# Designs tried in a protein design run: peptides against a protein of PDB entry 3OAK. Part 13

Target 1, 145 residues: chain A of PDB entry 3OAK
Amino acid sequence: DDLEQYLDEKILRLKDEMNIAAQLDIDTLNKRIETGDTSLIAMQKVKLLPKVVSVLSKANLADTILDNNLLQSVRIWLEPLPDGSLPSFEIQKSLFAALNDLPVKTEHLKESGLGRVVIFYTKSKRVEAQLARLAEKLIAEWTRP

## One batch from the design tools (peptide; aimed at target 1 L81 P82 I119 F120)

Design b1_p13_8_s3 (made by RFdiffusion4, then SolubleMPNN; from b1_p13_8, 8 letters changed)
Fold by OpenDDE base, seed 4:
Structure b1_p13_8_s3 (fold): chain B 145 residues (1-145), chain A 13 residues (1-13)
Amino acid sequence: as target 1 above (145 residues)
Amino acid sequence: MYVLDESPVPRAQ
């Protein structure tokens, strides 16, 4: 119906915005590496984060989020950056928290690749213990028999 | 039960 279409378009727009933000940050960091200009700071994802969190927190959007594979963009946001660094603490924390409230199913994990990335966060020495625990909680939920 | 892919996540290029 009209509402469903509206919500789909809303989520797809956000998905696109997220992907653009991720790419812009990648470009910024690649340029930083190539030029040595340490004044270059990747901030596009951080700027968009409040909007992402707002959307992910809305229960009425859960089905739309999952059906449109927004989790693929969440996965992209969680991947390591060109300089080997990880997304900001706030990005990790906010996304892990939001994921806890989504009814993520096997099919969503497969189509997004999110599971593998979250496993990475349970193993990485670069991840704060607090966030590793959040990642572990997600894995426990997703691997329930 | 879903088996998660535990392969390493590569650094973005």
Scores: peptide ipSAE 0.053, ipTM 0.722, DockQ to the pose 0.836
OpenDDE base, seeds 1, 2, 3, 5: peptide ipSAE 0.031, 0.031, 0.033, 0.031; ipTM 0.651, 0.653, 0.629, 0.651

Design b1_p13_8_s4 (made by RFdiffusion4, then SolubleMPNN; from b1_p13_8, 8 letters changed)
Fold by OpenDDE base, seed 2:
Structure b1_p13_8_s4 (fold): chain B 145 residues (1-145), chain A 13 residues (1-13)
Amino acid sequence: as target 1 above (145 residues)
Amino acid sequence: MYVLDESEVPKAK
């Protein structure tokens, strides 16, 4: 119906915006590496984060989020950056918190690749202990007994 | 660029 179509389009637009933000940050960091200009800061994901969190927090959007594989874009946002660094503490914390409230199923993990990325956060020595614990909680919630 | 280590996807409920 009209509402379903509207919600699909809303999520797909956000998905596109997220992917663009990720690519722009990658471009910025690649240029930083190339030029040595340490004043270049990747800020596109951070700028868009409030909108992402707002959408992910809406219970009425859960089905649309999962059906349109928005989690693929979430996975992309969590991946290591060209300089080897991880996304900001705030991005990690906000996304892990948002994921905790979504009814994520096996099919969504497979489709998005999110499972492997979150597992990485449970093992990495570069991840803050607080966030590693959040990642562990997600894995526990997603894993069958 | 750092490459994420591969791992098994959890079997979700």
Scores: peptide ipSAE 0.041, ipTM 0.721, DockQ to the pose 0.110
OpenDDE base, seeds 1, 3, 4, 5: peptide ipSAE 0.034, 0.038, 0.038, 0.038; ipTM 0.694, 0.715, 0.712, 0.705

## One batch from the design tools (peptide; aimed at target 1 P145)

Design b1_p14_1 (made by RFdiffusion4)
Pose (drawn by RFdiffusion4):
Structure b1_p14_1 (pose): chain A 145 residues (1-145), chain P 14 residues (1-14)
Amino acid sequence: as target 1 above (145 residues)
Amino acid sequence: SSQEYMEQLMAEAE
């Protein structure tokens, strides 16, 4: 029905917006490298983050989020950038907190690649200790026998 | 299973 299509469209639009924001930040960081222009900063993901957090925090959107592979975009947002730098602390914390509340299943991890990037957050030296503990906790919630 | 899938990823990350 119309309502279900409306919700799918809402999540699909957010997925595309998140992907565009990640790609624009990557272009900015590549541009920052090719040209050593130190004034260049990547802020598109940070600008869109409140919209992403608002959608991820709605329990009645969990099915729509999971069914449409929005977690693929979340994985992109958590991936290290071309120079090895991580996204801002605010993005990391907001995304991990939202993952703690979502009923993520194996199939979602498989389609999104989210499990691979969370393992990176348990090994990275640049990740704050509290967020590493959150990442480890999530890996544990997902590697149950 | 969930365990097997995550353990595979962890092994590949080594």

Design b1_p14_1_s1 (made by RFdiffusion4, then SolubleMPNN; from b1_p14_1, 7 letters changed)
Fold by OpenDDE base, seed 3:
Structure b1_p14_1_s1 (fold): chain B 145 residues (1-145), chain A 14 residues (1-14)
Amino acid sequence: as target 1 above (145 residues)
Amino acid sequence: SSFEFMQEWIEEAE
């Protein structure tokens, strides 16, 4: 219906914005590495984060989020960066919190690749302990019988 | 993205 179409378009626009933000940050960091200009700081994801969190927190958007594979963009945001660093603490914390309230199923993990990324966060020694625990909680919930 | 960085970093974490 009209509402479903509107919501799909809304999520797809956000998905595009998220992907663009991620790529812009990658471009910034690659340029930083190439030029040695330490004043170059990747800020696009952080700037968009409030909007992402707002959308992920809407219960009425859960089906639309999952059906349109927005979790793929969430995965992209959690991926390590070219310089080997991880996304900001705030991005990790906010996304893990938001993911905890979504009815994520195995099929969504497979089509997004999110499962493998979150497992990485449970194993990496570069991740803050409290965030590693949040990641572990997600894995436990997703694999619960 | 096609997991351009993930496999490398996962292996480092293991």
Scores: peptide ipSAE 0.031, ipTM 0.658, DockQ to the pose 0.081
OpenDDE base, seeds 1, 2, 4, 5: peptide ipSAE 0.031, 0.031, 0.031, 0.028; ipTM 0.662, 0.664, 0.657, 0.646; seeds 1, 5 fail the geometry check

Design b1_p14_1_s2 (made by RFdiffusion4, then SolubleMPNN; from b1_p14_1, 6 letters changed)
Fold by OpenDDE base, seed 3:
Structure b1_p14_1_s2 (fold): chain B 145 residues (1-145), chain A 14 residues (1-14)
Amino acid sequence: as target 1 above (145 residues)
Amino acid sequence: SSYEVMLEWMKEAE
């Protein structure tokens, strides 16, 4: 129906924006490494983060979020950057918090690759203890019988 | 088991 179509378009637009933001940050950091220009700072994901969190927190968007594989873009945002570093503390914290209340199913984890990335956060020594615990909580909930 | 579930959603080819 009209509402369903509207919501699909909204989520697909956000998904596109997220993917663009991630790529722009990757490009910025690759250029930083290549040129040595330390003034280059990746900020596109951080700028878009409030909008992402807002959408993920809306219960009426849950089905649309999951059906359109927005979690793939969430996974992309959590992946290591060109210099080997992880996304900012704020991005990790906000996304883990937002994912906690989303009705994620096994099929969504499979098609997005999010499960493997979150498992990484439970094992990595580079991750802050607070965030590792949030990742562990997600894995526990997603694997609950 | 939880391990079997984890293996299932780790199988996707990226």
Scores: peptide ipSAE 0.115, ipTM 0.705, DockQ to the pose 0.258
OpenDDE base, seeds 1, 2, 4, 5: peptide ipSAE 0.107, 0.075, 0.115, 0.090; ipTM 0.703, 0.679, 0.716, 0.684

Design b1_p14_1_s3 (made by RFdiffusion4, then SolubleMPNN; from b1_p14_1, 6 letters changed)
Fold by OpenDDE base, seed 1:
Structure b1_p14_1_s3 (fold): chain B 145 residues (1-145), chain A 14 residues (1-14)
Amino acid sequence: as target 1 above (145 residues)
Amino acid sequence: SSAEVMEEWLREAE
């Protein structure tokens, strides 16, 4: 119906914005590495984060979020950057918190690749202990019988 | 199942 179409378009636009933000940050960091210009700062994801968190927190959007594979873009945001670093502490914390309230199923984990990335966060020594614990909680919930 | 898929990923990460 009209509402469903509207919500789909809303989520797909956000998905596109997230993917663009991720790529712009990657481009910035690649240029930083190539040129040595330390004034180049990747800020696109951080600037968009409040909007992402707002959308992920809305219960009425849960089905639309999952059906349109927005979690793929969430996974992309969680992947390591060109310099080997991880996204900011705030991005990790906010996304893990938001994921706790979504009814994520096996099919969503597979089509997005999110499960594999979150497992990485439980094992990586580069991840803050607090965030590793949040990742562990997600894994525990997703592996419930 | 979700548990089976996650266990596979855990094994790959080890």
Scores: peptide ipSAE 0.041, ipTM 0.687, DockQ to the pose 0.821
OpenDDE base, seeds 2, 3, 4, 5: peptide ipSAE 0.031, 0.033, 0.030, 0.040; ipTM 0.659, 0.668, 0.656, 0.676

Design b1_p14_1_s4 (made by RFdiffusion4, then SolubleMPNN; from b1_p14_1, 4 letters changed)
Fold by OpenDDE base, seed 2:
Structure b1_p14_1_s4 (fold): chain B 145 residues (1-145), chain A 14 residues (1-14)
Amino acid sequence: as target 1 above (145 residues)
Amino acid sequence: SSHEYMEKLLKEAE
């Protein structure tokens, strides 16, 4: 119906925006590495983060989020950056918090790749202890019978 | 562990 179509389009637009933001940040960081110009700062994801969190937090969007595989873009945002570093503390924290409220199922973890990435956060020595605990919490929730 | 279980589930689902 009209509402479903509207919601699908909304989520798909956000998905595109997220993917673009991720790529722009990657480009910025690659250039930073190449040139040594430390004034180059990747900020596109950070700028878009409030919108992402807002959408992820809306219960009425849960089905649309999951059905359109928005979690794939969330996964992309959580992946290591070109220099091997992780996304900002704020991005990690905000996304983990938002994910905690979604009715994520195994099929969604599979099609998005999010499951593997979150497991990475539980194991990586580069992850802050607080965030590793949040990742552990997600894994526990997703594996709960 | 939860990690092993999750990895198993994901692998089996593929």
Scores: peptide ipSAE 0.221, ipTM 0.811, DockQ to the pose 0.219
OpenDDE base, seeds 1, 3, 4, 5: peptide ipSAE 0.202, 0.099, 0.027, 0.027; ipTM 0.804, 0.765, 0.630, 0.631

Design b1_p14_2 (made by RFdiffusion4)
Pose (drawn by RFdiffusion4):
Order: C-alpha cells, then structure tokens, then sequence
Structure b1_p14_2 (pose): chain A 145 residues (1-145), chain P 14 residues (1-14)
C-alpha cells in the first residue's frame, strides 16, 4: 500500500543522500591530497548526520531500514577515508549507538558488509576506547553460535 | 549463517 511505499521511499532517499555525502567528502579529501590545500574539510556527512540519526532511532522504521539495506550506507560512513583517517567522533558514536538498538541479523550483515568495518574499529589505534568497547560488544552480539 | 558468523569471529580474533 501507499504507506509502505512511502516508508521504503523515505529510506531509499536517505540511502542515496548518505552515499552522495560520503562520496563528496571522499572527493574533498582526495582533492585535499592532490592539492595540498589545508583549508579543505569534509563536512557533508556531519551535515546530514541529524537526519540519519533521526531515521535510525525510530523503532517503527527498523524493518524498512533493514529490508532496504540502509546499513550498507552506514558501513560507507564508518569506512576509513583515503588518507586512513576516520570519520568524526560524533558520526562514529551516533552510528554505533543506533546499531546497538537495531535488530541486525546475519543476512543484513552479509548484504551491508557492516561486520567487516566494525572489526576494523576493534583494531584501529585512532578509535577512542569507549567506541572500541561498543564495537567489540556489537561483534560479540553478532558472533553468537 | 553459522559459517559466516564463525568467519567473522575468526577475523575478529586475528
């Protein structure tokens, strides 16, 4: 029905917006490298983050989020950038907190590649200790026999 | 599904 299509469209639009924001930040960081212009900063993901957090925090949107592979975009947002730097602390914390609340299943991890990037957060030296503990906790919730 | 979880756990422990 119309309501279901409306919700799918909402999540699909957010997925594309998140992808555009991640790609624009990557272009900015490549541009920052090719040209050593130190004033260049990547802020598109930070600008969109409240919209992403608002959608991820709604329990009644969990099915739509999971069914439409929005977690693929979340993984893109957590991936290290071309120079090895991580996204801002606010992005990391907001995304991990939202993942703690979502009923993520193996099939979602498979389609999104989210599990791979969360393991990276348990190994990275640049990740704050409290977020490493959250990543480890999530890996544990997902590697149950 | 269990195979995938075992691979993910092995990658984490490495």
Amino acid sequence: as target 1 above (145 residues)
Amino acid sequence: DQEYRDELKAEYED

Design b1_p14_2_s1 (made by RFdiffusion4, then SolubleMPNN; from b1_p14_2, 6 letters changed)
Fold by OpenDDE base, seed 2:
Structure b1_p14_2_s1 (fold): chain B 145 residues (1-145), chain A 14 residues (1-14)
Amino acid sequence: as target 1 above (145 residues)
Amino acid sequence: DQEFREELRKLYEE
């Protein structure tokens, strides 16, 4: 199916872009720590965020998103950074909102490791209350009997 | 997968 192949390619390309953005931000922050250059700011994920949100919000891409384990890249984007900080508030908010509308199943959580990271957000004292509530909502849905 | 859901639940409740 030509359409399926096109969609797979689209999602896999985004997945790669997300992974690259995450690594570049990690590299930037590691260099900042190493050199003390406070002018170094990690912005690659933020720059790519609109594209990520656009894709995650498309209902017709849901199956392709889940089948290609894009949630692994979402998990990576949510992980704490080398300096111990969390990704930007906007990234957290956008991703949690997008996740809430996806038909995430157990198998996708296993493949991506997303469940453990979201649980972290329910427990961390550094997370804004509104985002912690969103994380809790996701966990409640994913652990539903 | 009830087993995995239970695992997540346990992690959440720790």
Scores: peptide ipSAE 0.410, ipTM 0.897, DockQ to the pose 0.935
OpenDDE base, seeds 1, 3, 4, 5: peptide ipSAE 0.399, 0.403, 0.387, 0.408; ipTM 0.893, 0.894, 0.890, 0.897

Design b1_p14_2_s2 (made by RFdiffusion4, then SolubleMPNN; from b1_p14_2, 6 letters changed)
Fold by OpenDDE base, seed 1:
Structure b1_p14_2_s2 (fold): chain B 145 residues (1-145), chain A 14 residues (1-14)
Amino acid sequence: as target 1 above (145 residues)
Amino acid sequence: DQEFREELLKEYLE
């Protein structure tokens, strides 16, 4: 129906925006590595984060979020950056919190690749303990029968 | 058990 179509378009636009933000940050950091210009700062994801959190927190968007594989873009945002660093503490914390409230199913993990990335956060020694615990909580929930 | 959870997740992602 009209509402469903509207919501699909809304989520797909956000998905594109998230992917663009991720790529711009990657490009910035690659250039920083190649040129040594330390004035180059990647902050496109951080700028978009409030909008992402707002959308992910809306219960009425849950089905649309999952059906359109927005979780693939969430996974992309969580991946390590070209310089080996991880996304900001705030990005990690906000996304893990939002994921905790979504009814994520096995099929969504398959199509997004999110599970493997979150497992990384449970193992990495560079991840803050608080965030590692949040990642563990997600894994426990997703693997519960 | 983390190893067990990883095995389950790998199964889910196949």
Scores: peptide ipSAE 0.073, ipTM 0.727, DockQ to the pose 0.199
OpenDDE base, seeds 2, 3, 4, 5: peptide ipSAE 0.051, 0.033, 0.033, 0.051; ipTM 0.699, 0.656, 0.660, 0.696

Design b1_p14_2_s3 (made by RFdiffusion4, then SolubleMPNN; from b1_p14_2, 7 letters changed)
Fold by OpenDDE base, seed 2:
Structure b1_p14_2_s3 (fold): chain B 145 residues (1-145), chain A 14 residues (1-14)
Amino acid sequence: as target 1 above (145 residues)
Amino acid sequence: DEEFREELRRLYEE
């Protein structure tokens, strides 16, 4: 129906914005590495984060989020950066919190690749303990028999 | 999909 179509378009636009933000940050960091210009700071994801959090927190958007594989973009945002660092603490915290409230199913994990990335966060020594615990909670829920 | 869940469990436990 009309509402469903509107919501699909909304989520797909956000998905594109997220992917663009991720790529721009990657480009910035690659250029920083290449040129040594320490004034180059990747901030595109951080700038978009409030919008992402707002959308992910809406219960009425859950089905649309999952059906349009927005979790793929969430996965992309969680991946390590070219300089070997992880996304900002705030990005990690916000996304894991949002994931905790979504009715994520196995099929969504498969099509997004999110499961593997979250497992990384359970194992990485660079991840804050509180976020590692949250990642563990998600994995436990997603792998429940 | 139990097979995929088992895969994730395996990866997590490694």
Scores: peptide ipSAE 0.466, ipTM 0.909, DockQ to the pose 0.896
OpenDDE base, seeds 1, 3, 4, 5: peptide ipSAE 0.462, 0.457, 0.450, 0.458; ipTM 0.907, 0.907, 0.904, 0.906

Design b1_p14_3 (made by RFdiffusion4)
Pose (drawn by RFdiffusion4):
Structure b1_p14_3 (pose): chain A 145 residues (1-145), chain P 14 residues (1-14)
Amino acid sequence: as target 1 above (145 residues)
Amino acid sequence: AEAYEYMEELLAEA
């Protein structure tokens, strides 16, 4: 019905917006490298983050989020950038907190690649200790036999 | 069992 299509569209639009924001930040960081212009900063993901957090925090949107592979975009947002730098602390913390609340299943991890990027957060030296503990906790919630 | 095997594969590849 119309309501279900409306919710799918809402999540699909957010997925595309998140992808555009990640790609624009990546272009900015490549541009920052090719040209050593130190004033260049990547802020599109940070600008869109409140909208992403608002959607991820609604329990009644969990099915729609999971069914439409929005977690693929979340994985993209957590990936290290071309120079090896991580996204801002606010992005990492907001995304991990939201993942703690979502009923993520194996199929979602498979389609999103989210599990691979969370393992990176348990090994990275640039990740704050509290967020590493959150990442380890999530890996544990997902590697149950 | 599926979730365990899947995540252990990723950990082994890490």

Design b1_p14_3_s1 (made by RFdiffusion4, then SolubleMPNN; from b1_p14_3, 6 letters changed)
Fold by OpenDDE base, seed 2:
Structure b1_p14_3_s1 (fold): chain B 145 residues (1-145), chain A 14 residues (1-14)
Amino acid sequence: as target 1 above (145 residues)
Amino acid sequence: SESGEYMQSLLEEA
């Protein structure tokens, strides 16, 4: 199936781009810590965010997203940064919103590690209350009997 | 649900 193959490649490319963006931001912040240069700002994930949101919002890509474990890259984007900070408010908000519409199953939670990270967002005092509530909604959905 | 049981196990670990 040509379309199926095209979609797989599209998602895998995005997955790679997301992972690269995450690493570049980590590198930037590590250098910021090392040098004390406060002008160094991690912006790669933020720059790529619109594309990520666009893809995650496409209903016709849901199966491809889940089958290729794009959620692992989403999890990576949500993890704390080297300086102990969390990803930007916008990244958190956008990803939590996008995750809400995906038919996430047990296997996807296990292979991505997303469950543990989202739980973190419900418990951490560093998380904005508004975003903690979004995380709680995800947990509730995934915990449905 | 299966996911519910999994998430419950994670919550107990946290």
Scores: peptide ipSAE 0.548, ipTM 0.929, DockQ to the pose 0.866
OpenDDE base, seeds 1, 3, 4, 5: peptide ipSAE 0.270, 0.270, 0.112, 0.272; ipTM 0.823, 0.822, 0.731, 0.822; seeds 1, 4 fail the geometry check

Design b1_p14_3_s2 (made by RFdiffusion4, then SolubleMPNN; from b1_p14_3, 7 letters changed)
Fold by OpenDDE base, seed 5:
Structure b1_p14_3_s2 (fold): chain B 145 residues (1-145), chain A 14 residues (1-14)
Amino acid sequence: as target 1 above (145 residues)
Amino acid sequence: MESGKFMQELLEEA
């Protein structure tokens, strides 16, 4: 119906925006590596983060979020960057918090690849202990009997 | 609905 279509379009637009933001940040960091220009700062994901968090927190959007594989874009945002660094503390914290309230199912983990990435955060020595614990909480929730 | 055990298996294989 009209509402369903409207919500689909909103989520698909956000998904596109997230993917673009991720790619722009990757491009920025690749250029930083190639040129040595340390003034190049990847800020696109950070700029879009409030909108992402807002959408992910809306219960009425949960089905639309999951059905349109927005979690793939969340996974992309969590992946290591070209310079070997991880997304900002704020991005990690905000996304883990938002994921905690979503009714994520096995099929969503499979189609998005999110499960693998979150496991990475539970094991990586580059991850802050506080955030590793948040990742562990997600894994525990997803793997509960 | 999908079981937690299946999700555990999926995550271990990922």
Scores: peptide ipSAE 0.049, ipTM 0.691, DockQ to the pose 0.496
OpenDDE base, seeds 1, 2, 3, 4: peptide ipSAE 0.037, 0.039, 0.034, 0.045; ipTM 0.704, 0.689, 0.671, 0.691

Design b1_p14_3_s3 (made by RFdiffusion4, then SolubleMPNN; from b1_p14_3, 6 letters changed)
Fold by OpenDDE base, seed 4:
Structure b1_p14_3_s3 (fold): chain B 145 residues (1-145), chain A 14 residues (1-14)
Amino acid sequence: as target 1 above (145 residues)
Amino acid sequence: MESYELMTEWLKEA
């Protein structure tokens, strides 16, 4: 119906925006590595983060989020950057918190690759203890029998 | 489903 179509389009637009933001940040950091210009700073994901969090927190969007595999874009945002670093503390914290409130199922983890990435965060030496605990909480919830 | 089996399944990327 009209509402479902509207919500699908809303989520798909956000998905595109997230993917573009991620790519722009990757491009920026690749350029930084190539040129050594330390004035180049990746800011696109951080700028878009409030909108992403707002959408992920809306209960009426949960099914649309999961059905349209928005979690794939969430996974992309969590992946290590070209310089080997991780996304900002705020991105990690906000996304882990938002994920905790979504009814994520096995099929969503598989189609998005999110499960593998979150497990990475439980093992990485570069992850802050607070965020590692959030990642562990998600894994525990998703793997609960 | 056991936790290990669940983990094994959803860790596989589609």
Scores: peptide ipSAE 0.040, ipTM 0.666, DockQ to the pose 0.295
OpenDDE base, seeds 1, 2, 3, 5: peptide ipSAE 0.028, 0.027, 0.031, 0.038; ipTM 0.635, 0.628, 0.646, 0.687

Design b1_p14_3_s4 (made by RFdiffusion4, then SolubleMPNN; from b1_p14_3, 6 letters changed)
Fold by OpenDDE base, seed 5:
Structure b1_p14_3_s4 (fold): chain B 145 residues (1-145), chain A 14 residues (1-14)
Amino acid sequence: as target 1 above (145 residues)
Amino acid sequence: SESYKYMKELLEEF
């Protein structure tokens, strides 16, 4: 109906915004590596994070979020950056917290690739222990019999 | 569950 279409459009716009933010940050960091200009700071994801968290926290948007594969963009935001670093502590923490409350199913894990990335966060020595524990909590939820 | 099986398979890839 009209409401469903409206919500789909909103989520798809956010998905696009997230993908653009991720790419812009990648471009910034690649340029930083290329030029050595340490004044170049990747901030696009951080700027958009409050909006992402707000959307992910709304129970009435859960179906729309999952049906439109917004989790693919969440996965993209969690991927390592060109300089070998990981997304900011705040991005990791906020996303892991938000994911914990979503009714994520197998199909969503498969179509987003999120499962592999979260496993990475449980195994990587570059991840802060606190955040690794949050990732482990997600794995535990997704591996319940 | 399906997610259990899928995640187990993913874990074996690492």
Scores: peptide ipSAE 0.398, ipTM 0.894, DockQ to the pose 0.845
OpenDDE base, seeds 1, 2, 3, 4: peptide ipSAE 0.349, 0.364, 0.364, 0.375; ipTM 0.879, 0.884, 0.885, 0.888

Design b1_p14_4 (made by RFdiffusion4)
Pose (drawn by RFdiffusion4):
Structure b1_p14_4 (pose): chain A 145 residues (1-145), chain P 14 residues (1-14)
Amino acid sequence: as target 1 above (145 residues)
Amino acid sequence: DQEYRDELKEEYEE
């Protein structure tokens, strides 16, 4: 029905917006490298983050989020950038807190590649200790026999 | 599913 299509469209639009924001930040960081212009900063993901957090925090949107592979975009948002730098602390914390609340299943991890990027957060030296503990906790919730 | 979970756990323990 119309309501279900409306919700799918809402999540699909957010997925595309998140992808555009990640790609624009990546272009900015490549541009920052090719040209050593130190004033260049990547802020598109930070600008969109409240919208992403608002959607991820709604329990009644969990099915729509999971069915439409929005977690693929979340993985993109957590990936290290071309120079090896991580996204801002606010992005990392907000995304991990939202993942703690979502009923993520193996099929979602498979389609999103999210598990691979969370393991990276347990190894990275640049990740704050509290977020590493959250990442480890999530890996544990997902590697149950 | 279990194969995937074992792979993910192995990669984590590395």

Design b1_p14_4_s1 (made by RFdiffusion4, then SolubleMPNN; from b1_p14_4, 5 letters changed)
Fold by OpenDDE base, seed 2:
Structure b1_p14_4_s1 (fold): chain B 145 residues (1-145), chain A 14 residues (1-14)
Amino acid sequence: as target 1 above (145 residues)
Amino acid sequence: DQEFREELRRLYEE
């Protein structure tokens, strides 16, 4: 119906924006590495984060989020950066919190690749303890018999 | 999908 179509378009636009933000940050950091210009700071994801959080927190968007594989973009945002660093603490915290409230199913994990990335966060020594615990909680839920 | 869940579990336990 009309509402469903509107919501699909909304989520797909956000998905594109997220992917663009991620790529721009990657480009910035690659250029920083290449040029040594320490004034180059990747901030595109951080700038978009409030919008992402707003959308992910809406219960009425859950099905649309999952059906359109927005979790793939979430996965992308969680991946390590070219300089080996992780996304900002705030990004990690916000996304893990949002994931905790989504009815994520196996099929969504498969099509997004999110499961493997979250497992990384359970194992990384660079991840804050509180976020590692959240990651562990998610994995426990997703692997429940 | 039990197989996939088991895969994730294995990855987690490594």
Scores: peptide ipSAE 0.442, ipTM 0.905, DockQ to the pose 0.947
OpenDDE base, seeds 1, 3, 4, 5: peptide ipSAE 0.433, 0.438, 0.423, 0.434; ipTM 0.902, 0.905, 0.900, 0.904

Design b1_p14_4_s3 (made by RFdiffusion4, then SolubleMPNN; from b1_p14_4, 6 letters changed)
Fold by OpenDDE base, seed 2:
Structure b1_p14_4_s3 (fold): chain B 145 residues (1-145), chain A 14 residues (1-14)
Amino acid sequence: as target 1 above (145 residues)
Amino acid sequence: DQEFIEELRKLYEE
């Protein structure tokens, strides 16, 4: 199936781009800590965010997104950074909103590790209240009996 | 799968 192959390649490329962006931001922040150069700003995820949101919002890509474990890269983007800080407010808000519209199942949570990270956002005092509520909504849906 | 969901639920409720 040509369409299926095209969509798989599209998602896998994005997954790779997301992982690279995350690592580059980690490297930037580690260098900032090492050198004390406060002019070093991690911006790679923010730069790629519009593309990520665009893909995650497309209903016709849902199966491909889930089948290729793109949620693992979403999880990586949500993890705390080397300096203990969290990703930008905009990244959190955009990703939680996008996740809310995906038909995430138990198997996807298991293979991505996303559930545990989202639970962190329900408990951390460093998270804005409105985002904590979004995280709670996701957990409630995913753990529904 | 049910065991995994219960694990997440317990973690959330702690």
Scores: peptide ipSAE 0.397, ipTM 0.892, DockQ to the pose 0.909
OpenDDE base, seeds 1, 3, 4, 5: peptide ipSAE 0.376, 0.378, 0.373, 0.388; ipTM 0.885, 0.887, 0.885, 0.890

